Peptides against a protein of PDB entry 9IZ0. Designs and how they scored, part 113

Target 1, 345 residues: chain A of PDB entry 9IZ0
Amino acid sequence: ITCLGSNGHTYKQLVKGGNDDLRQDAVMEQVFEQVNGFLRSYRKTSQRNLSMRTYKVIPLALKTGVIEWVQDTIPLGEYLDSAHKVYHPKEWSLSTCRKLIAEKQMEDLETRLKVYDLVCRHYRPVFRHFFLESYADPVQWFTTQTNYARSTAVASVLGHVLGLGDRHGQNILIDKTSGEVIHIDLGIAFEQGKKLPVPECVPFRLTRDVVDGMGITGVEGVFRRCMEFTLETLRREEDSLLSVLEVLRYDPLFSWLISPLRRMKKQKMQLENFNQPESGNITTDASRDPKIQRNNVSGESEAERAILKVRQKLSSTLSVEASVGELIRIAQDPSYLALMFCGWS

## One batch from the design tools (peptide; made by RFdiffusion4, then SolubleMPNN)

Design b2_p15_2_s1 (from b2_p15_2, 9 letters changed)
Fold by OpenDDE base, seed 5:
Order: sequence, then C-alpha cells, then structure tokens
Structure b2_p15_2_s1 (fold): chain B 345 residues (1-345), chain A 15 residues (1-15)
Amino acid sequence: as target 1 above (345 residues)
Amino acid sequence: EVEKRLKEAEKLRAS
C-alpha cells in the first residue's frame, strides 16, 4: 500500500498477512534498537558508526501488520543472480548449481563436499561488482564497501548471538545508497534454524559472494575488526542484553519456537524454489489456523533455554579475537556450507 | 554418477 504522510510525502508500506509472526520481527527489531544503543555508547563501535540496520514493523493483529518498505534496496540473491549472468555467462546457472546440491542433500558429507566444491568451481563470486558498478568515485566506492563490511560484521555477530536463521539471499537486502546490509524476515531466531528440514549449521551467512563484496582483503581487516568490536560491546553489555531478552520471556505473544506452519511454509518455499524461476510476489493465501494450544509452561522453558544459549555465546572463556576467528572459520568452512540448503551458497 | 550428470548438463547446454 502507499500511505500519504502528514508531511505530504508518500510512503510505500508492505502489508503482510498470513502465517508469518510479524510480532517476532517487531521484537527482534526492538532488540536491535537496544543493541544499537550499546554500539553508540561504546567508543570502539561508536567511532565506526556500527549499527544493525533496522526497519519498522507495526503489528496490527496476531498475524497481520505493516512493514516499512526499505527504499533503494535490492535483495542480495537478486543482485547475485543478475550479476553472475553478466560477468560469468559461461558458468553454471544458479538453478543448475542448486539442483546438483539438492540431488545430493541426503548423501554423506564426502559426497556433498565433492558436489559443493564442483559447484564452487563453476559458479564464481561476483558481488565485488556491486560496488564497482554503483560507484564511479573512488571515495564513494571505498566508503560503501567499508559500510558493507561494517554492517555485515554487526549483523554476523548479532545474528550469531541471537541465533538468527533463514539468512538466504532474499532475506538480506543491500542498500544501494550506503552499501549497508538490512536483514529482513526475522521470524527464525534463537537457533530455530537448526529445526528446519535442512538444519542450519553455520553461525551466520559468510558465503563466497558475501566475502567478495568486502573487496581484496576479504574477511581480513574491516570485517574481522568490526566483528571483534561488536562482540566486545555485547560482552560488556551482557546483563543489559539479557534483561531485554528476559522481558520477552514474559511476553505471552512472543514465540520462542518456530511454528509448525512457518516450518511447513519454509519447507514448501524450499521445495517450490526447485521448480519455479524466482518470479515475483508470493501471495501466500491465509490457510486456516490449527489452534495449537501453546502450553505457557513450554514457552517459558524455551525462553530460558534461548537466554542461556545467548549467555553461553557471550562467554569470555575465549578472547574476542579467538571467538571471532572461530566464527569466521566455521561460517566459511566447506564442511558446514556443503550441509546447508542448496539456496544458501 | 556425478561425472555422468555433468556430461548430461553440458549436453543440455550445447542443445
């Protein structure tokens, strides 16, 4: 919908209706705003303007709400598919790559690694071209690539700590003006991605194209250092962050579990993305709600387990550098990436 | 098997 503001400007708004828990998105955005407060208060993060990009979510009812339309953005996956066709026209199509990985999804790790490596040889990274195409001025190019690496670092740490899942290329927007990443569809959090039909095994998305967008230094430099400063800030503010999450423990509206309906919807989308070209608006018709009696006692126990996992991820048992080093290693490890859903790479 | 499907995918591109 398009709304006319009291200032005379028109604002595009996405009305989302159906089985998506917009309350989870709204709550995660509130957590991100609090984290952005911590990042602004700490010198090392404030000096770099580190923030999680947020968008406004207004829940109107239990399953309906208005989402801010983020202007001047493109989904990462949409850009990568288009750019790959331009820069590597002789390489495999994304559909061919996805098909090959999918066909081996039930095979052993060794077979999946061989297929993943083969796909990687026939589908090379292109995301560096986003910055080269969009910014003719070297200062703008450097600034936007730096903003990308910074925002990706914040999102990677925060996504790991909060256990944010479903980070496929359509759920990550690139701001064409700033180069910053915007994470959308936050309804899989607190490691509920491990409950998907294909479990998520990586802490955050650090695919070859995500790294290629960081330029010649890759993960080494701006990205790694910004991850370190972000994690240092979150460790410092652990009690504050846990207090914010503890408020959600008592929110009867917050769902610490992936709904069976959302799991089924993600499973269908995973299956339908095998058969349909990525053409537009999936108007998901509102299929009738099975009244799952959520026993409140089960929700509280899941909240406690989620908060405990957040605390464990903020543990100072390892240095910030060692913790970030291990996260970067795991997120790029072919043995984990080859186990991901075919739409991940 | 993977090599056989690669050759089939190459044939589908040459067609």
Scores: peptide ipSAE 0.000, ipTM 0.283, DockQ to the pose 0.031
Fold by OpenDDE base, seed 3:
Structure b2_p15_2_s1 (fold): chain B 345 residues (1-345), chain A 15 residues (1-15)
Amino acid sequence: as target 1 above (345 residues)
Amino acid sequence: EVEKRLKEAEKLRAS
């Protein structure tokens, strides 16, 4: 839909209907706005303009709402597939890589690591080319790559703390003007991604292409330092952040559990992406009810468990540097990435 | 731009 604003500007808006509960996305965006307040209050984060990029979500009903159309963006996965074909035309297709990983999904870790390594050798990173192609001016190139590393660092800390999981390349938009990341489809939070058929095993997405976009310093430059400053800020604001999450415990519109419909949709998307070549027709035939064992864990007990996990992730038992170092290590560990649906890019 | 690169990538796949 295109709406004319009271300011005379036209706004494109995406209307979602049918099976998408936008209330989760709207709540997560509100949490990010509060966190952005904390990041603005502290010198180390404010001086770097550290923020989680947000977008407007207006839930209209249980399965209907309006989402801001984020202008001048591209999905990370769309860019990577296109760029890989251009820069590495003799390497394996994304479909070949997905098929090989899927065929070995039920095998032991050693076999899955061998297949992951093989896929990695035949599918090289390309995301550095986004910045090289888009920004001919060296100052713009450096600025946008720095903005990407900063934005990814904030999103990585928040992704870990709030349990957003790996995030697939279609749920991460890249702003073509700033180089910043925008996370969309926020309906899996508080480690509910671990309940997917292909579990999200990493604290955040830090695949080879995500790192390649950081340039020659990789994770050891702006990214690590901005993760440290973000985590330091969140540890200082622990009580404020937990108070925001406690409001959600009593929100009857917020679900601490993945909705059965969203779980089924993500299950189908994972299974279909394993079995189908690139035919983009998502025919949502709803007819087979898998007996999802409703472990009726009360929404209250899941909320309490989620808040306790957030508190645990904000613990000062380890230094900020040690905690960030361990998160970066785990997020890049082949033993986790080999278990992912698309851990190689 | 993305559409141009997609068309170039489709041409490279068809070759």
Scores: peptide ipSAE 0.018, ipTM 0.379, DockQ to the pose 0.024
Fold by OpenDDE base, seed 4:
Structure b2_p15_2_s1 (fold): chain B 345 residues (1-345), chain A 15 residues (1-15)
Amino acid sequence: as target 1 above (345 residues)
Amino acid sequence: EVEKRLKEAEKLRAS
């Protein structure tokens, strides 16, 4: 839909209807706005204009809402799929890579690492081309690449601390004007991504293409330093951040658990991305309801565990530099990326 | 194809 604002400007808006609970997204956007307050208050982060890019979410009903249409954006995964076809037309398709990784999903780590390496050799990074294609002016190119590295660093720290899941290339938008990342579909938080059929094992998305977009320095520059400053800010504001999360503990509209519907939808999307329609009548007997072990863990106990994990991630036991170094290491480790649904790009 | 994509990107930058 297109709405006329009270300021006389016309805004595109996305109306989502269906099974997505936009209340989770709206709450996470409110948490990001609070964190953006902390980033503005701290000199090291404010001097760099560090922020999590936010978008407006207006939940209208349990399953319906209006989302701000983020103008001039592209999903990272859409850009990457298109760019790989252009720059590496002789390499494997994204569907081929996905198929090979899935076929080995139940195999041992050694086999999965071999397949991941094989996929990586036949699907090379291209995301550096986004900046080269989009910005002819060297100053704009450098500015937007810097903004990308900065925004990715903020999103990586916040994504780790809040345990954001579902950070695939379709849930990460790139702003074509600023180069900033915009995280969408925030309904998997507080490490609920580990409960998915393919568990999320990385703290944030730092795949080869995510790194390729940072330019020649990769992670060893603007990205690492901005992660350090962001984590330092969040550690200083630990009590403030925890107080914000405690308010959410008492919000009856906020779910600390992944909904069975979202879990099933993601499982179905994973399966549908593997099923090219070969015309075979596979009667998938959908009747095997996986015994939901309703561990009768009260919603309060899950909120308490989530807050405790946030506190643990903000611990000053390790230096900021050591903590960021370990996060970057884990996020790039083939032993974790090989376990992911799409760890190669 | 790369040149076509660059020209499309140039058009998108000029619009």
Scores: peptide ipSAE 0.034, ipTM 0.526, DockQ to the pose 0.019
Fold by OpenDDE base, seed 2:
Structure b2_p15_2_s1 (fold): chain B 345 residues (1-345), chain A 15 residues (1-15)
Amino acid sequence: as target 1 above (345 residues)
Amino acid sequence: EVEKRLKEAEKLRAS
């Protein structure tokens, strides 16, 4: 849909229908807007314009809503697939890499690590080229790469704290104007990604291509420092953030658990990505919802457990530097990445 | 609506 704003500008909007409950996305975007308030209140984060990039979500019904069309963006996964074909045309295809990882999915960790290493040697990082291709001016190049590292740091801390799942390359947009990341499809939160057919075991996406986009310093520069400043701000605002999440505990429209239907849909998409060449068209099959009677008692106990887990992640038991150091280590650990659906890029 | 509920809950915790 295209809407004319009261300012005379024309805005594209995506009407989403089918099995995706946009209410969860709308709630998570509002949590990000509150966190952006905290980031603006502290000098260390405000001076760097640290924010989680947000987009407007208007849920209209259980399965229908309007999403803001984020202009001048590209999915990270779409850019990476194109760039790997250009810069490394003799390396393995993404489909070949996915197939080899899938064929070893039921094998031991040692076998999975050997296959992951083999895939990594035949599919090298390219995301640094995004900045070199998009920005001819050295000042603009440096500014956009800095904005990428900053926005990725904020998203990594928030993604860990809120337990955001399903952070594949199609759910991360790159803004071509600013270099900032925009996270979409927020329907897997509070560590529900661990309940997927391929469990999510990293705190956030910090794959080799995500690091390659940070330039020569990798994680050891703007990224690490901005993670530290973001975590410092969230620890100071712990009570405020927990207060925001407690409102969601009593929202009958918010789901603290992944729905069986969404779990099955993600399972199909994982299986289809093993069997089909190149066409990433997310067909929204309109399968009939069975009326699962949600026992209200189970939802409240899951909300309490989720809030307790957020509090534990904000604990000041370790320094900010030690906590960020451990998160970066785990997010890059081959023993976790080899278990993931696409941990090599 | 959720922003309104958030502000209402912030008011309820500040009282």
Scores: peptide ipSAE 0.000, ipTM 0.288, DockQ to the pose 0.018

Design b2_p15_2_s2 (from b2_p15_2, 9 letters changed)
Fold by OpenDDE base, seed 2:
Structure b2_p15_2_s2 (fold): chain B 345 residues (1-345), chain A 15 residues (1-15)
Amino acid sequence: as target 1 above (345 residues)
Amino acid sequence: EVEEKLKLAKEIRES
């Protein structure tokens, strides 16, 4: 839809219908707005304009809502597929790489590591080219690459702390104006990604292409320092952040668990991505609600466990530098990335 | 406490 704003500007809006509950996305965007308040309050984060990029979500019903259309964006996965065909036309297709990883999904770690290494040698990183192509001016190039590394650092810390899942290349938008990342489809949080058919084992997405976009310093520069400043701010505001999450504990409309419907939809999309070439169309097929056996695990007990896990991630037992160092190590570890649906790009 | 948390959760969702 297109809306006329009170300022006389026209805004595109996405009407989302089907099986996705937008209330979880709306709640996570509000948590990000609160965290952005904390980031503005501290000199080290405020001086760098560190923020999680947000978008407006208006849930209208259980299966319907309006999402802000983020202008001048591209999905990371869409850019990477197109750029890889241009810069590495003799390398393997994304479909070939996906097929080889899938064929070995039930094999041992040693076999999966060998296939992951083989895929990595035939599918090289290209995301550096986004900045080189989009920004002819050296100052704009450096500024946008810096903004990318900063926004990715904030999103990586928040993604770890809040246990954000489903961080595939279609759920990460790149702002073509600023170079900043925008995370979308926030319906898998509080480590519920570990309950997917292919469990999520990394704290955030830090694949070879995500690192390639940071330029020559990779993780060893703006990214690491901005992760450290973000984590330092969240540790100082632990009680404030936990108080925001405690409000959600009593919200009867917030789900601390992945819905069986969303789990089945993700399973189908994983299976379809094995069999079909090219069309990343999110088919919102309105399949009939199977009677959800509510396993009577009280939503309250899941909320308490989730909040406890957030508190544990904010623990000052390790230095900020040591904690960030370990997160970066795990997020880049081939032994975890080889287990992922798309850990090579 | 619970009613204030529910009110705040509602205000959050409606914001």
Scores: peptide ipSAE 0.005, ipTM 0.288, DockQ to the pose 0.022
Fold by OpenDDE base, seed 5:
Structure b2_p15_2_s2 (fold): chain B 345 residues (1-345), chain A 15 residues (1-15)
Amino acid sequence: as target 1 above (345 residues)
Amino acid sequence: EVEEKLKLAKEIRES
């Protein structure tokens, strides 16, 4: 929809309806605003303007709301598909790569690794070109690439700590003005991505193209250091963060569990969106969710388990550097990436 | 390592 503001400006808004829990998006955005408060209060993060980019979510009803249309953005996956066709026209199509991974999805790890490595040789990273082609001024190029690495670092730490799933290329927007990442569709959190038909086994998205966008240093330098400072801030503010999550434990509207129907629909929509040509209306067919009698007792136990996992991820048992080093290693490990859903790569 | 990852992936599918 398009709304006329009291300032005379027109604002494009996305009305989302159906099975998507916009309350989960709104709650996760509230958690991000609190975390942004912690990042502003801590010298090491505030000096770098570290923040999770947020968007406005207005819940109107139990399954309906208005989402801010983030202007001047592009989905990472949309840019990458276009850029691969331009810069590597002799390589395999994204559709071919996904098909080969999907055909081996039920095979052993060794077979899946061989296919993943084959796909990687025929589909090379291009995301560095986003910064090179969009910014003719070297200072703007360096600034936007730095903002990208910083925002990706914050999102990677928060994504791990809060257990964000469904981080495919359509759920990550790139701001064309700042180079910052904006994570959308936050409806898979607290490790519920592990309950998908193809489980998510990486802590955050750190694919070859996500790394290529960081420039010559890759994960080293800006990205790693910003992850370290973000994790140091979250460990310092652990009790404050857990107190914010405890408020959600008593919210009868918050869902700590992804429904079986939503689990199936998420990975199916990822496949269907790749097979439909660019034409038009995302008619979210309002499939009637069966009234799962959510026993309140089961929700509290899932909230407690989720909060316990957040606390475990904030543990000071390992140094910040060791913890970040292991997260970066796992997120790039082909033996984890080869296990991901074909639409995730 | 690979066997533990396969075991974890099976346990996650059976849970």
Scores: peptide ipSAE 0.000, ipTM 0.255, DockQ to the pose 0.059
Fold by OpenDDE base, seed 4:
Structure b2_p15_2_s2 (fold): chain B 345 residues (1-345), chain A 15 residues (1-15)
Amino acid sequence: as target 1 above (345 residues)
Amino acid sequence: EVEEKLKLAKEIRES
C-alpha cells in the first residue's frame, strides 16, 4: 500500500498477512531502538554514528501487520545470486551448492567440511562488487563500504547478544544509498535458531561474501573495531538492556519460544530450496507430532534462561578484544559454517 | 564419492 504521511510525503508500506507473528519483529525493533539510545550515549559509538538500522512494524492482528517498506534496498542473497552469475558464470549455481550441502547434512563433520570446501572453491565471494559497481565516486564508495562494515559490526554484536537466528541472505537487506545492513524477520531470537531443523551454530552471519563486502581489510579494521565499541557499550549498559528484556518477560504478547508453525515453515522453505522433487505419497502423517517432550518449562523459565544467556554474553570475564576476537573466529570457522544451511556465501 | 559428486555437479550444470 502507499500512504500519505502528515508531512506530505508518500510512504510505501508492505501489508503482510499470513502465519508470521509480526509482534516479535515489533518488539525486537523496540529493543534495537533502546540499544541505539545506548550507542548514542556512549562517546566511542556516537562518534562513529553506530546504530542498528530499524524499520517500523505495526502489528494489526495476531497474523497481520504493516511493515515499513525500506526504500532503495536489496536482499543480500538476491544481490549475491545475481552477482555470482555475472562475475563467475562458470562456477556452480546456488542450487547446486545447496543440494550438495543438503545431501551431506546427516554426515560426519569431516565429510561436511570436505563438501563445504568443495562448494567454496566453486562459489567464490563477489560482494565486493556491490560497492565497486554501485558507487562511481571514490568518496561515496569508501563511505558506503565503511557504513556497511559499521552496521554489520553493530548487527553482529547485537545479533549475538540477543541470539538472533535465521540470518540468511534474504533476511539481511543492503541499503543501496548508505551501504548499511537492515536485518528483517526478527522472530527467531534468544538462540531459538538452535532449535531449527538445521541448527544455527554461528554467533552471527560472517560468511565469505559478508567479509568480501568489507573491502581489502576484511574483518581487520572498521568491522572489528566497531564490534569492540558496540560490545563495550552493551557491557556498560548491561543493567539497562536487561531491564528492557525483563519488561518483555511480562509481555503476554511476546513469545520467547519459536512457534511450531514458524519452525515448520522454515523446514518447508529449507526443503523447497533443495528442489527435492516431490517424490510421491509421503503422507507426512502430520500426526507424528514428534513427542516434544513438553518439559513443562513454564514460559517464565524460558524467559529467565534467555535473560541469563544475554547476561552471560555481556560478561566481562574476557576483554572486549578477546571476546570479539573469539566471536569473529567462530563466525568464520569452517567447522561451524559447514554445518549451516548456507555457510559458503 | 567426492569425484562422483563433482561429476554429478558437472552433469547438472551441462543439463
Scores: peptide ipSAE 0.000, ipTM 0.311, DockQ to the pose 0.035
Fold by OpenDDE base, seed 1:
Structure b2_p15_2_s2 (fold): chain B 345 residues (1-345), chain A 15 residues (1-15)
Amino acid sequence: as target 1 above (345 residues)
Amino acid sequence: EVEEKLKLAKEIRES
């Protein structure tokens, strides 16, 4: 919809209706606004204008709301699919790569690593071209690529600490003006991504294309340093961050668990990407309601467990540099990326 | 063009 503001400006807004719990998004955006306060308070982060990009979410009902239309953005996955066809027209399609990874999802790690390597050789990174082509001026190119690396570093630390899931290329927008990343669909948090049919096993998205966008230094330089400064700030503000999360423990509108409907929707979307319709009458007898023993782990006990995990991730047992080094290593490890739905791009 | 952008990026990082 397009709304006329009281200031006479027209704002495009996305009305989401259906199974998307926009209350989760709204709450996570509030957490990001608080974290942005912490990032502005410290010299090392404020001097670099480090922030998590936010968008306005207005929940209207249980599963409906209005989302700000972020102008001048493109989904990372949409850009990458388009750019890959242009720069590597002789390589495999994204559909072919998805199919091959998918066909091997039940195989051992060794087989999955071989298929992942094969896919990687036939689907090369292209995200550098976003910055090279979009900005003729070298200063604008460098500034925008730097903003990308900075915003990705902040989002990577926050994504790890808050356990953000479902970080696929359609849930990451690129601002075409600033080069900053905008994370959307925040309804999988506090490691609930590990409960998906394909479990998320990386701390954040640091695929080959995400790294390619950082330019010639990759993770080494702006990205690593900005992760370190962000983690240093969050460790200093641990009590403040935990206090914000404790307020959410008592929010009856916040779910610390993945919605069964969201889990089913993700499962169905994964299965529909496998089923090109061969015309076989598989009567999906939908009658097996698996008695998921709702271990009535009180929503309070799951909140407490989530907050405890956030505290553990902010622990000073390792240096900031060692912690960031390990996170970057794990996020790029083929043994984890080969297990992901789309770990190659 | 790409080489000039890379050179400038190096100079601005070293400044």
Scores: peptide ipSAE 0.024, ipTM 0.606, DockQ to the pose 0.013

